# Peptides against a protein of PDB entry 7C96: the designs that were tried, part 35

Target 1, 73 residues: chain A of PDB entry 7C96
Amino acid sequence: PVIPDDFRCPISLELMKDPVIVSTGQTYERTCIEKWLQAGHGTCPKTQQTLTSTVLTPNYVLRSLIAQWCEAN

## One batch from the design tools (peptide; made by RFdiffusion4, then SolubleMPNN)

Design b2_p16_4_s1 (from b2_p16_4, 7 letters changed)
Fold by OpenDDE base, seed 2:
Structure b2_p16_4_s1 (fold): chain B 73 residues (1-73), chain A 16 residues (1-16)
Amino acid sequence: as target 1 above (73 residues)
Amino acid sequence: MEELLEKIKKGREYFS
């Protein structure tokens, strides 16, 4: 089945398992964005905007939607 | 890190 683009991590390009939201509103796979931040970057990988915070907020709605999609496909 | 940077580049291209 075709994976919806919104369900793919902008970094890994794979179906997200633990999606988290950064300060710019973009969502990434947790492990991917953590690696980026740990490398000392302070920008959003996709938008290149400066992050106002390094706090990662779980995207539970998206996680649920992805889970539902996986069950149906 | 190089692999990650490449993925980021591809991601930006894919979703742009």
Scores: peptide ipSAE 0.075, ipTM 0.688, DockQ to the pose 0.859
Fold by OpenDDE base, seed 1:
Structure b2_p16_4_s1 (fold): chain B 73 residues (1-73), chain A 16 residues (1-16)
Amino acid sequence: as target 1 above (73 residues)
Amino acid sequence: MEELLEKIKKGREYFS
């Protein structure tokens, strides 16, 4: 079935397994954003805004929603 | 990194 846009990582374009939120409020797959940050970038890939923090916060709500969707589809 | 940047570009287009 068609994966909801909100469930896809802006970088990998794949269904997120471990979604994390960056300081700009955007959500990415953990591995994708970590690679970006490790490469020395300090901006949000999607918005190009400067990150005020490099802390990655797990998006538990989204993770749960994705899990529920996967069970139903 | 080039591949990652390409994915990011496509991602931005996808969500726009």
Scores: peptide ipSAE 0.075, ipTM 0.686, DockQ to the pose 0.822
Fold by OpenDDE base, seed 4:
Parts: sequence; C-alpha cells; structure tokens
Structure b2_p16_4_s1 (fold): chain B 73 residues (1-73), chain A 16 residues (1-16)
Amino acid sequence: as target 1 above (73 residues)
Amino acid sequence: MEELLEKIKKGREYFS
C-alpha cells in the first residue's frame, strides 16, 4: 500500500518507526536526524531553518497513528 | 554521509 507522506521520514523516505520532533516542528526518524546532528549540522534538513535546540521530542501521536495504519494495511 | 545528503535532497524534493 501507499505510505502516507506524513508517515515517511523526510530523510530516509521510509515509514517512521521512532518519529521525533525537532525545534522547527518537523518530524524525522530518530536515527536519521541523530546522524545529521552528530555530523555537526545545526539546521533542519527539510526546511533549512536553524535549530534553536538539539533536543529531540518523541512524536507519540504520530507513532500511534503509524501503528494504526500498519494494522490496517 | 554522502548517502545521507542524497536522501535529504530527495526528501526535500518529495515533500516540496
């Protein structure tokens, strides 16, 4: 089935397993954004905006929605 | 890292 765009990581383009929110409000797969940050980048890959924080907040709502979608498809 | 950059580029295009 076609994966909804909002369920795909902007980096990996794959269905997110551990979605996290960055300071710009964008959501990425945890491992993908961590690699980006570890490489010394301080911008949001999707928007190119400067990150005001490197804190990664779990997107539990999206995680739940993805789980529901996976059960139905 | 180059592979990651390529994915990021594709991602930006995909979600544009």
Scores: peptide ipSAE 0.078, ipTM 0.687, DockQ to the pose 0.852
Fold by OpenDDE base, seed 3:
Structure b2_p16_4_s1 (fold): chain B 73 residues (1-73), chain A 16 residues (1-16)
Amino acid sequence: as target 1 above (73 residues)
Amino acid sequence: MEELLEKIKKGREYFS
């Protein structure tokens, strides 16, 4: 079935398994954004906004929605 | 890193 765009990582374009929120409010797959940060970048890949923090917050709501979708499809 | 940058570009275009 067609994966909802909101469930895809902006970087990998794949269904997110461990979605995390950056300081700009955008959500990415954890492994993807960690690689970006480890490379020394301090901006949001999608918006190009400067990150005010490198803290990654788990997006539990989205994680739950994706899990529910996977169960139904 | 080059591959990651390409994915980011595709992602930005996909969600724009």
Scores: peptide ipSAE 0.073, ipTM 0.687, DockQ to the pose 0.874

Design b2_p16_4_s2 (from b2_p16_4, 8 letters changed)
Fold by OpenDDE base, seed 2:
Structure b2_p16_4_s2 (fold): chain B 73 residues (1-73), chain A 16 residues (1-16)
Amino acid sequence: as target 1 above (73 residues)
Amino acid sequence: TEELLQKIEQGRLYFS
């Protein structure tokens, strides 16, 4: 089945397993965004906006939606 | 990191 775009990480282009939200409101796979930050970048990969914080907030709603989708497909 | 940069670019193109 076709994976909804909102369920794919903008970096890996794969179905997210541990989605996290950055300060710009964009959501990424945790491991992908952590690698980006660890490389010394301070911008949002997708929007290139400067991150006001490096805190990563779990997107539990999206995680749940993805889980539900996986169960149904 | 080059691979990561490529993925990011692909992501931007994919969601643009």
Scores: peptide ipSAE 0.104, ipTM 0.715, DockQ to the pose 0.878
Fold by OpenDDE base, seed 3:
Structure b2_p16_4_s2 (fold): chain B 73 residues (1-73), chain A 16 residues (1-16)
Amino acid sequence: as target 1 above (73 residues)
Amino acid sequence: TEELLQKIEQGRLYFS
């Protein structure tokens, strides 16, 4: 089955298990973005925009959509 | 870090 692009992490290119939203509104796999931030970066990997915050917000809607997709495929 | 940067670049290309 082909994984929808919106369900893939922009970094790992894999199906997200714990999607989180950064201050720019982009969503990444938690472990991937945490590694990026821990390395001292303050920008959004995909858009290169400066992050106004390092807070990571769980994307519950996307998590649910991915779960539904996994159940059906 | 190099591997992470490589993945990020691949991601940017993938979602561009």
Scores: peptide ipSAE 0.095, ipTM 0.710, DockQ to the pose 0.877
Fold by OpenDDE base, seed 5:
Structure b2_p16_4_s2 (fold): chain B 73 residues (1-73), chain A 16 residues (1-16)
Amino acid sequence: as target 1 above (73 residues)
Amino acid sequence: TEELLQKIEQGRLYFS
């Protein structure tokens, strides 16, 4: 089945399992964005905007939507 | 890291 674009991590290009939101509002797979931050980067991979915070907020709504999509497909 | 950068670029193109 066709995976909705917004269900894919901008980094891994795979269906997200643990989506997290960065300060710019973009969502990534947790492991991917953590690796980016651990490498010393302070910008949003997608938008190149400077992150005002390195806090990663779980995107529970998206996680639920993805789970529902997986059940149906 | 280089592999990650490549994936990021692919992602930027994918979501453009």
Scores: peptide ipSAE 0.094, ipTM 0.711, DockQ to the pose 0.862
Fold by OpenDDE base, seed 4:
Structure b2_p16_4_s2 (fold): chain B 73 residues (1-73), chain A 16 residues (1-16)
Amino acid sequence: as target 1 above (73 residues)
Amino acid sequence: TEELLQKIEQGRLYFS
C-alpha cells in the first residue's frame, strides 16, 4: 500500500522508525537529521530555516500512528 | 554525504 506522505522522512523518503522533531517543527528520521547536523549544518533540511536549537524531540504521537499503520498494512 | 544531500533535495521536492 501507499505510505502516507506524513509518515515518510523528508530526507530518506522512507517510513520513519524513530521520528524526531527539530526546532522548526519539522519531523525527520533520527539517523538522517543527526547525520545532517554532524556534517555541520545548522538549517532545517526541508525548509532551510535556521535551527534555533539542535535538540531533537521524539515524536511519539507520530511513532504510534506509524506503528498502527504498519500493523494494519 | 553526497548521497545524503541528494536525498535531502529529493525530500524537499517531494514535500513541496
Scores: peptide ipSAE 0.089, ipTM 0.705, DockQ to the pose 0.852

Design b2_p16_4_s3 (from b2_p16_4, 7 letters changed)
Fold by OpenDDE base, seed 5:
Structure b2_p16_4_s3 (fold): chain B 73 residues (1-73), chain A 16 residues (1-16)
Amino acid sequence: as target 1 above (73 residues)
Amino acid sequence: MEELLKAIEKGREYFS
C-alpha cells in the first residue's frame, strides 16, 4: 500500500517508527536526526533553518497515527 | 554519512 507522505521520514524516506520533532517543528525518524546532529550539524535537514535547540521531542500523535495505519494495512 | 546526505536531498525534493 502507498505510505502517506507525512508518515515518511524526510531523511530515510521510510515509514517512521520513532518520530521526533525538532525545534523547527519538522518531524524525523529519531535515528536519522540523531546521526545528523551527532555529525555536528545544527540545521534542520529539510528546511535548513538553524536549530534553536537540539532537543528531540517524541511525536506521540504521529506515532499513534502510523501505528493505526500499519494495523489497517 | 554520505548516503545520509543524499537521502536528505532526496527527502527535500520528496516533501517539496
Scores: peptide ipSAE 0.058, ipTM 0.671, DockQ to the pose 0.839
Fold by OpenDDE base, seed 4:
Structure b2_p16_4_s3 (fold): chain B 73 residues (1-73), chain A 16 residues (1-16)
Amino acid sequence: as target 1 above (73 residues)
Amino acid sequence: MEELLKAIEKGREYFS
């Protein structure tokens, strides 16, 4: 089946396993965004906006939706 | 890291 766009990480373009939200409100796969931040970048990969914080918040709703989709497909 | 950067660029294009 076709993976919904919202379920794909903007970086890896793969189905997210551990989606996290950055300060700009965008969601990424945790490992992808962590690598980006560790490389010294302080911007949102998708929007290029400066991050006001490097705190990553788990997107539990999306994680649940993805899990449900995976189970159904 | 270069691969990651390329993936990011692809992602940006994908969601543009």
Scores: peptide ipSAE 0.057, ipTM 0.673, DockQ to the pose 0.841
Fold by OpenDDE base, seed 2:
Structure b2_p16_4_s3 (fold): chain B 73 residues (1-73), chain A 16 residues (1-16)
Amino acid sequence: as target 1 above (73 residues)
Amino acid sequence: MEELLKAIEKGREYFS
């Protein structure tokens, strides 16, 4: 079935397993955004906005929704 | 890194 857009990482374009939220409010797969940050970038990959923080916040709600979707499909 | 950059570009397009 078609994967909901909100469940796919903007970077990998794959179903997220460990979604995290950056300071701009965008959500990415943890490993993807960490690689981006480790490369020295200080902007949000999707919006190109400057990140006010490099702290990554787990998106537990989304993780749960994705898990539920996977179980149903 | 180049692959990551390409993925980001595709992502921007996909979610634009």
Scores: peptide ipSAE 0.065, ipTM 0.675, DockQ to the pose 0.851
Fold by OpenDDE base, seed 1:
Structure b2_p16_4_s3 (fold): chain B 73 residues (1-73), chain A 16 residues (1-16)
Amino acid sequence: as target 1 above (73 residues)
Amino acid sequence: MEELLKAIEKGREYFS
């Protein structure tokens, strides 16, 4: 079945396993966004907005939704 | 990093 767009990381384009939210509200796979930040970037990959914080917040709701979807498909 | 940038660009297309 087709993976819902909201379940794919904007960077890897793969089904997210550890989705995290950045300060702009966008969600990415943790490993992807961490690599981006570690490379010295301070902007949101998707929106190009400057990040007000480098804190990454786990998106537990999305993680759960993805898990449920995987179980059903 | 180049591959990552390419993926980001491709992602922008998908989510635009």
Scores: peptide ipSAE 0.062, ipTM 0.670, DockQ to the pose 0.834

Design b2_p16_4_s4 (from b2_p16_4, 6 letters changed)
Fold by OpenDDE base, seed 3:
Structure b2_p16_4_s4 (fold): chain B 73 residues (1-73), chain A 16 residues (1-16)
Amino acid sequence: as target 1 above (73 residues)
Amino acid sequence: MKELEEQIEKGREYFS
């Protein structure tokens, strides 16, 4: 089936398993964004906006939606 | 790092 764009990580382009939200409000796969931050970057990969924090917040709503979609498809 | 940067660029294009 066709995976909804909102369910794909902007970096890996794969279905997210552990989606996390950065300070800009964008969501990424945890592993992908952590690698970006560990490389010394302080910007949001997708928007190029400066991150005001390096805290990663789990996107529980999206995680649930993805899980439901996977069960139905 | 080079590969990651390439993936990010592809992602930006995909979601734009």
Scores: peptide ipSAE 0.067, ipTM 0.714, DockQ to the pose 0.883
Fold by OpenDDE base, seed 4:
Structure b2_p16_4_s4 (fold): chain B 73 residues (1-73), chain A 16 residues (1-16)
Amino acid sequence: as target 1 above (73 residues)
Amino acid sequence: MKELEEQIEKGREYFS
C-alpha cells in the first residue's frame, strides 16, 4: 500500500524506523539526519532553517503510529 | 554526501 507522507523520511523517502525531531519541529530518520549533522551542516534539510540545537528527540508518537500502520498493512 | 544531497533535494520537492 501507499505509505502516508508523514511516515516517510524527508531525506530517504523511506518509511521511518527511528524517527527523531529536530529543533525546527521536522522529523527525520535518525541515521539520515545524523549523517547530515556529522557532515557539518547546521540547517534543517527540509526547511533550510538554522538549527537552534543539535539535540535529536525521539518521536515516540510517530513511531507508534507507524507501527500500527505496519500491522494493518 | 552527493547521494545524500540528492535525496534531500528529492525530499524537499516531494513534501513541498
Scores: peptide ipSAE 0.059, ipTM 0.700, DockQ to the pose 0.863
Fold by OpenDDE base, seed 5:
Order: C-alpha cells, then sequence, then structure tokens
Structure b2_p16_4_s4 (fold): chain B 73 residues (1-73), chain A 16 residues (1-16)
C-alpha cells in the first residue's frame, strides 16, 4: 500500500520508526537527524531554518499512528 | 555524509 507522506522521514524517505521533532516543528527519523546534528549542522534539513535548540522530542503520537497503519496494512 | 546530504535534497523535493 501507499505510505502516507507524513509517515516518511524527510531525510531517508523511509517509514519512520522513531520519529522526533526538532525545534522548527519538523519531524525526522531519530538516527537521521542525529547524524545531521553530530556533523555540526545547526539548521533544519528540510526547511533550512536555524535550530533554536538541538533537543529532540519524541513524536509519540506519530509513532502510534505509524504503528497502527503498519498493523492495518 | 554525502549520502545524507543527497537524501535530504531528495526529501526536500519529495515534500515540495
Amino acid sequence: as target 1 above (73 residues)
Amino acid sequence: MKELEEQIEKGREYFS
């Protein structure tokens, strides 16, 4: 089935397993955004906006939605 | 990192 765009990481383009939210409100796969940050980048990969914080907040709602979708498909 | 950069660009296009 077609994977909803909102369920795909903007970086990997894969179905997110551990989605996290950055300061700009964008959500990415944890491993992807961590690699970006570890490389010294201080911007949001997708929007190029400057990150006001490097804190990554788990997107539990999205994680749940993705899990439900996977179970149904 | 080059691969990541490429994927990011693809992602930007994907969600455009």
Scores: peptide ipSAE 0.062, ipTM 0.705, DockQ to the pose 0.851
Fold by OpenDDE base, seed 2:
Structure b2_p16_4_s4 (fold): chain B 73 residues (1-73), chain A 16 residues (1-16)
Amino acid sequence: as target 1 above (73 residues)
Amino acid sequence: MKELEEQIEKGREYFS
């Protein structure tokens, strides 16, 4: 089945399992964005915007949507 | 890190 683009991590291009939201509003796989931040980067990988915070907020709605999609496909 | 940077670039292109 065709995976919706919104369900793929902008970094790994894989179906997200633990999606988190950064300060710019973009969502990434937790592991991917953590590696980016640990490397000393302070920008959003996708938009190149400066992150106003390094807090990663779980995207529970998206997690649920992905789970539902996986069950149906 | 090089691999991560490559994936990020691919992601930017993919979602552009």
Scores: peptide ipSAE 0.060, ipTM 0.710, DockQ to the pose 0.862

Design b2_p16_5_s1 (from b2_p16_5, 8 letters changed)
Fold by OpenDDE base, seed 2:
Structure b2_p16_5_s1 (fold): chain B 73 residues (1-73), chain A 16 residues (1-16)
Amino acid sequence: as target 1 above (73 residues)
Amino acid sequence: SAEEERAAAIRKEIGL
C-alpha cells in the first residue's frame, strides 16, 4: 500500500523509523537530520528556517502511528 | 518543484 506522506522523511523520502522533531516543528528521520547538521548546516531542510536549537526531540506520537500502520499493512 | 530539488541536493550532500 501507499505510504502516507506524513510518515516519510522529507529528506530521504522513506518511511521513518526514528522520527525526531527539530526546533521549527518539522520531523525527520534522525540519521538524516543528524548528517545534515554534522555537515555544518544550521537550518531546517524543509523550511530553510534557522534552527534556534540543534536539540532533536523524539516524535513518539508519530513513531506510534507509523508502527500501527506497519502492523496493519 | 523547487522544494523537491532542494531535498535532492540535500540528499546528495549528506550522502544518501
Scores: peptide ipSAE 0.694, ipTM 0.924, DockQ to the pose 0.663
Fold by OpenDDE base, seed 5:
Structure b2_p16_5_s1 (fold): chain B 73 residues (1-73), chain A 16 residues (1-16)
Amino acid sequence: as target 1 above (73 residues)
Amino acid sequence: SAEEERAAAIRKEIGL
């Protein structure tokens, strides 16, 4: 079935497994955003806004929603 | 889409 856009990482465009929230409020796959940050970037990949923090917050709600979707589809 | 174009460029840069 069609994967909801909100469940796909803006970078990999794949279904997220470990979604994390950046300071701009956007959510990415952890591995993707970590690589972006490690490459020396300090901006939000999707919006190009400057990140006020490099802290990555797990999006547990989204993780659960994705898991539920996978179980149903 | 424009978003996919940006994503593609980022994927290329970070090695995905």
Scores: peptide ipSAE 0.699, ipTM 0.925, DockQ to the pose 0.781
Fold by OpenDDE base, seed 1:
Structure b2_p16_5_s1 (fold): chain B 73 residues (1-73), chain A 16 residues (1-16)
Amino acid sequence: as target 1 above (73 residues)
Amino acid sequence: SAEEERAAAIRKEIGL
């Protein structure tokens, strides 16, 4: 089945397994955004906005929604 | 699109 756009990481374009929210409000797969930050970048991959914080907040709601979708598809 | 190209460049940089 077609993966909903909101469930795909903006970087990997794959179904997110461990979605995290950055300071700009955008959500990415944890592994992807961590690699981006480790590469020395301080901007949001999607919006190019400067991150006010490098704290990554787990998006538990989205994680649950993705799990529900996977169970049904 | 510009966003798609940017994402592709990012994937290459981080090794995806």
Scores: peptide ipSAE 0.700, ipTM 0.926, DockQ to the pose 0.668
Fold by OpenDDE base, seed 3:
Structure b2_p16_5_s1 (fold): chain B 73 residues (1-73), chain A 16 residues (1-16)
Amino acid sequence: as target 1 above (73 residues)
Amino acid sequence: SAEEERAAAIRKEIGL
């Protein structure tokens, strides 16, 4: 089945399992964005905007939507 | 696209 674009991590392009929101509002797979930050970057991979915070907020709504989709597909 | 190319570069950098 075709994975909805919104369910794919902008970096890995894979179905997100632990989606987190960065300060710019973009959502990424936790592992991906953490590695990006650990590599010394302080920008949003998608928008290239400077992150005002390194806090990663779990996107529980999206996680649920993805789970629902996975159950149906 | 440019965005896809950037994403690919990021994947390479972080080891994906």
Scores: peptide ipSAE 0.699, ipTM 0.925, DockQ to the pose 0.673

Design b2_p16_5_s2 (from b2_p16_5, 8 letters changed)
Fold by OpenDDE base, seed 1:
Structure b2_p16_5_s2 (fold): chain B 73 residues (1-73), chain A 16 residues (1-16)
Amino acid sequence: as target 1 above (73 residues)
Amino acid sequence: SAEEERAAALRKEIGL
């Protein structure tokens, strides 16, 4: 089945397994965004906005929604 | 799509 756009990482374009939220409110796969930050970038990959923080917050709600979707599809 | 092009560029930049 077609993966909902909101469930795909903006970088990998794959179904997110460990989604995390950055300061801009955008969500990415943890592995992807960590590599982006490690590469020395201080902006949001999706919006190009400057990150006010490099803290990554787990998106538990989205993780649950993805799990529910996977169970049904 | 534009999103795919952007994603591809991002992956290349971080070595994915």
Scores: peptide ipSAE 0.663, ipTM 0.921, DockQ to the pose 0.925
Fold by OpenDDE base, seed 5:
Order: structure tokens, then sequence, then C-alpha cells
Structure b2_p16_5_s2 (fold): chain B 73 residues (1-73), chain A 16 residues (1-16)
């Protein structure tokens, strides 16, 4: 079935498995955003806003929602 | 789509 846009990483466009939130509030797949940061970028890939922090916060709620969606579909 | 184009550019930039 069609994957909800909110469940897809803005970079990989795939269903997120380990979603993390950046300082701008956008959520990405951990591996994708880590590579972005490791490449020396200090901005949000989606919005291009400057990140006020490089801390990645696990989005447990979204992770659960995605898991529930996968179980139902 | 615009979203896909942006995503593609991002992936290319970081080697994904």
Amino acid sequence: as target 1 above (73 residues)
Amino acid sequence: SAEEERAAALRKEIGL
C-alpha cells in the first residue's frame, strides 16, 4: 500500500526504521542524517535552516506509529 | 515531484 509521506525519510524517501528529530523539528532516518552531518553540513536537509544543535532525538512516537502501520498493512 | 527531486539531490550530495 501507499506509504504515508510522514513515515518516509525526506532523504531516502523510504519507510523510516530509526527516525530521529533534528533541532528544526524535522525527522529523518538516523543513518541518513548522520551521514549528512558527517559530511560537514550544519543545516536541515529538508528546510535548509541552520541547526542550533547536532543532537539527534529518537522519535519514539513516530517509530511506534510506523510499526503499527506495518502491522496493519 | 518536487519532493523527489529534492531528495535525489540530497542523496547525491552525501553519497546515498
Scores: peptide ipSAE 0.668, ipTM 0.921, DockQ to the pose 0.870
Fold by OpenDDE base, seed 4:
Structure b2_p16_5_s2 (fold): chain B 73 residues (1-73), chain A 16 residues (1-16)
Amino acid sequence: as target 1 above (73 residues)
Amino acid sequence: SAEEERAAALRKEIGL
């Protein structure tokens, strides 16, 4: 079935497996955002806002929601 | 879609 937009990484467009939240509040697949940051970028891919921190916070709530969706579909 | 195009551009920029 169609993957809910909120469950897809803004970069990979794939169902997120390890979603992490950046300083702007946007969520990405960990590997994707880490590659973005490693490439020297200091902005949020989705919003283009400057990141005030490089800390990546696991989005456990979203991870659980995605898991629930996967179980049902 | 616009989001797909944006995503594609982002992937291209980081070598994905």
Scores: peptide ipSAE 0.670, ipTM 0.922, DockQ to the pose 0.878
Fold by OpenDDE base, seed 2:
Structure b2_p16_5_s2 (fold): chain B 73 residues (1-73), chain A 16 residues (1-16)
Amino acid sequence: as target 1 above (73 residues)
Amino acid sequence: SAEEERAAALRKEIGL
């Protein structure tokens, strides 16, 4: 079945396994956003807004929703 | 799509 857009990482376009939220509120796959930050960028890939923090917060709600979807599909 | 093109550009920028 078609993967919901909200379940895909804006960078990899793949189903997220470890979704994390950046300061702008956007969610990415952890590995993708970490590589972006490690490359020296200080902006949100999706919105291009400047990040006020480089702290990555696990998106447990989304992770749960994705898990539920995977179980059903 | 525009989103796919943006994603591709982002991947290239970080070496993915």
Scores: peptide ipSAE 0.668, ipTM 0.921, DockQ to the pose 0.888

Design b2_p16_5_s3 (from b2_p16_5, 7 letters changed)
Fold by OpenDDE base, seed 1:
Structure b2_p16_5_s3 (fold): chain B 73 residues (1-73), chain A 16 residues (1-16)
Amino acid sequence: as target 1 above (73 residues)
Amino acid sequence: SAEEERAKALREEIGL
């Protein structure tokens, strides 16, 4: 089945397993965004907005929704 | 798609 766009990381374009939210509100796969930040970038890959913080917040709701989707598909 | 191309560029930039 086709993976919903909201369930795919903007960088890897793959189904997210450990989704995290950045300061702009966008969600990414943890490993992807961490590498982006480690590379010295201070902007949101998706929106190009400057990040006000480099804190990554787990998106538990989305992780749960993805899990539910996977169970049904 | 545009999103696909953008994602590809991002991956290449960080070595993914």
Scores: peptide ipSAE 0.652, ipTM 0.919, DockQ to the pose 0.888
Fold by OpenDDE base, seed 5:
Structure b2_p16_5_s3 (fold): chain B 73 residues (1-73), chain A 16 residues (1-16)
Amino acid sequence: as target 1 above (73 residues)
Amino acid sequence: SAEEERAKALREEIGL
């Protein structure tokens, strides 16, 4: 079945396993965004907005929704 | 799509 766009990382375009939220409110796969930050970038990959923080907040709700979707599909 | 092209560019930039 088709993976909902909201469940896919904007970078990898794959189903997220460890989704994290950046300061702009966008969600990415942890490994993807960490590599982006480690490369020295200070902007949101998707929106190009400047990140006000490099803190990554786990998106537990989304992780749960994705898990439920995978279970059903 | 535009989304895919953007994603591809991002992956290339970080080596994914």
Scores: peptide ipSAE 0.656, ipTM 0.919, DockQ to the pose 0.874
Fold by OpenDDE base, seed 4:
Structure b2_p16_5_s3 (fold): chain B 73 residues (1-73), chain A 16 residues (1-16)
Amino acid sequence: as target 1 above (73 residues)
Amino acid sequence: SAEEERAKALREEIGL
């Protein structure tokens, strides 16, 4: 089955397992965005907007939606 | 696609 675009990390293009939200509201796989930040970047990979914070907020709603989708497909 | 090319560039930049 085709994975919905919103369920895939913008960087890895794979189904997200631990989705986190950055200050711009975009969601990424935790591992991917952490590597981006550790590389010294202070912008959102998808939008190029400057991050107002480096805090990563777990996207529990999306995690649940992805889990439900996986169970059905 | 443009999305795939952008993602590829991002992965290459951070060593993924």
Scores: peptide ipSAE 0.658, ipTM 0.920, DockQ to the pose 0.853
Fold by OpenDDE base, seed 2:
Structure b2_p16_5_s3 (fold): chain B 73 residues (1-73), chain A 16 residues (1-16)
Amino acid sequence: as target 1 above (73 residues)
Amino acid sequence: SAEEERAKALREEIGL
């Protein structure tokens, strides 16, 4: 089945397992965004907006939705 | 697609 675009990381393009939200509101796979930040970037990969914080917030709602989708597909 | 090309560029930039 086709994976919903909202369930795929903008960087890896794969189904997210540990989705996290950055300050701009965009969600990424934790490992991907951490590598981006570790590379010295201070912007949102998707929007190019400057990040006001490097704090990564777990997207529990999305994690749950993805889990439900995986169970059904 | 444009999104795929953007994603590819992002991965290359961080070494993925």
Scores: peptide ipSAE 0.655, ipTM 0.919, DockQ to the pose 0.930

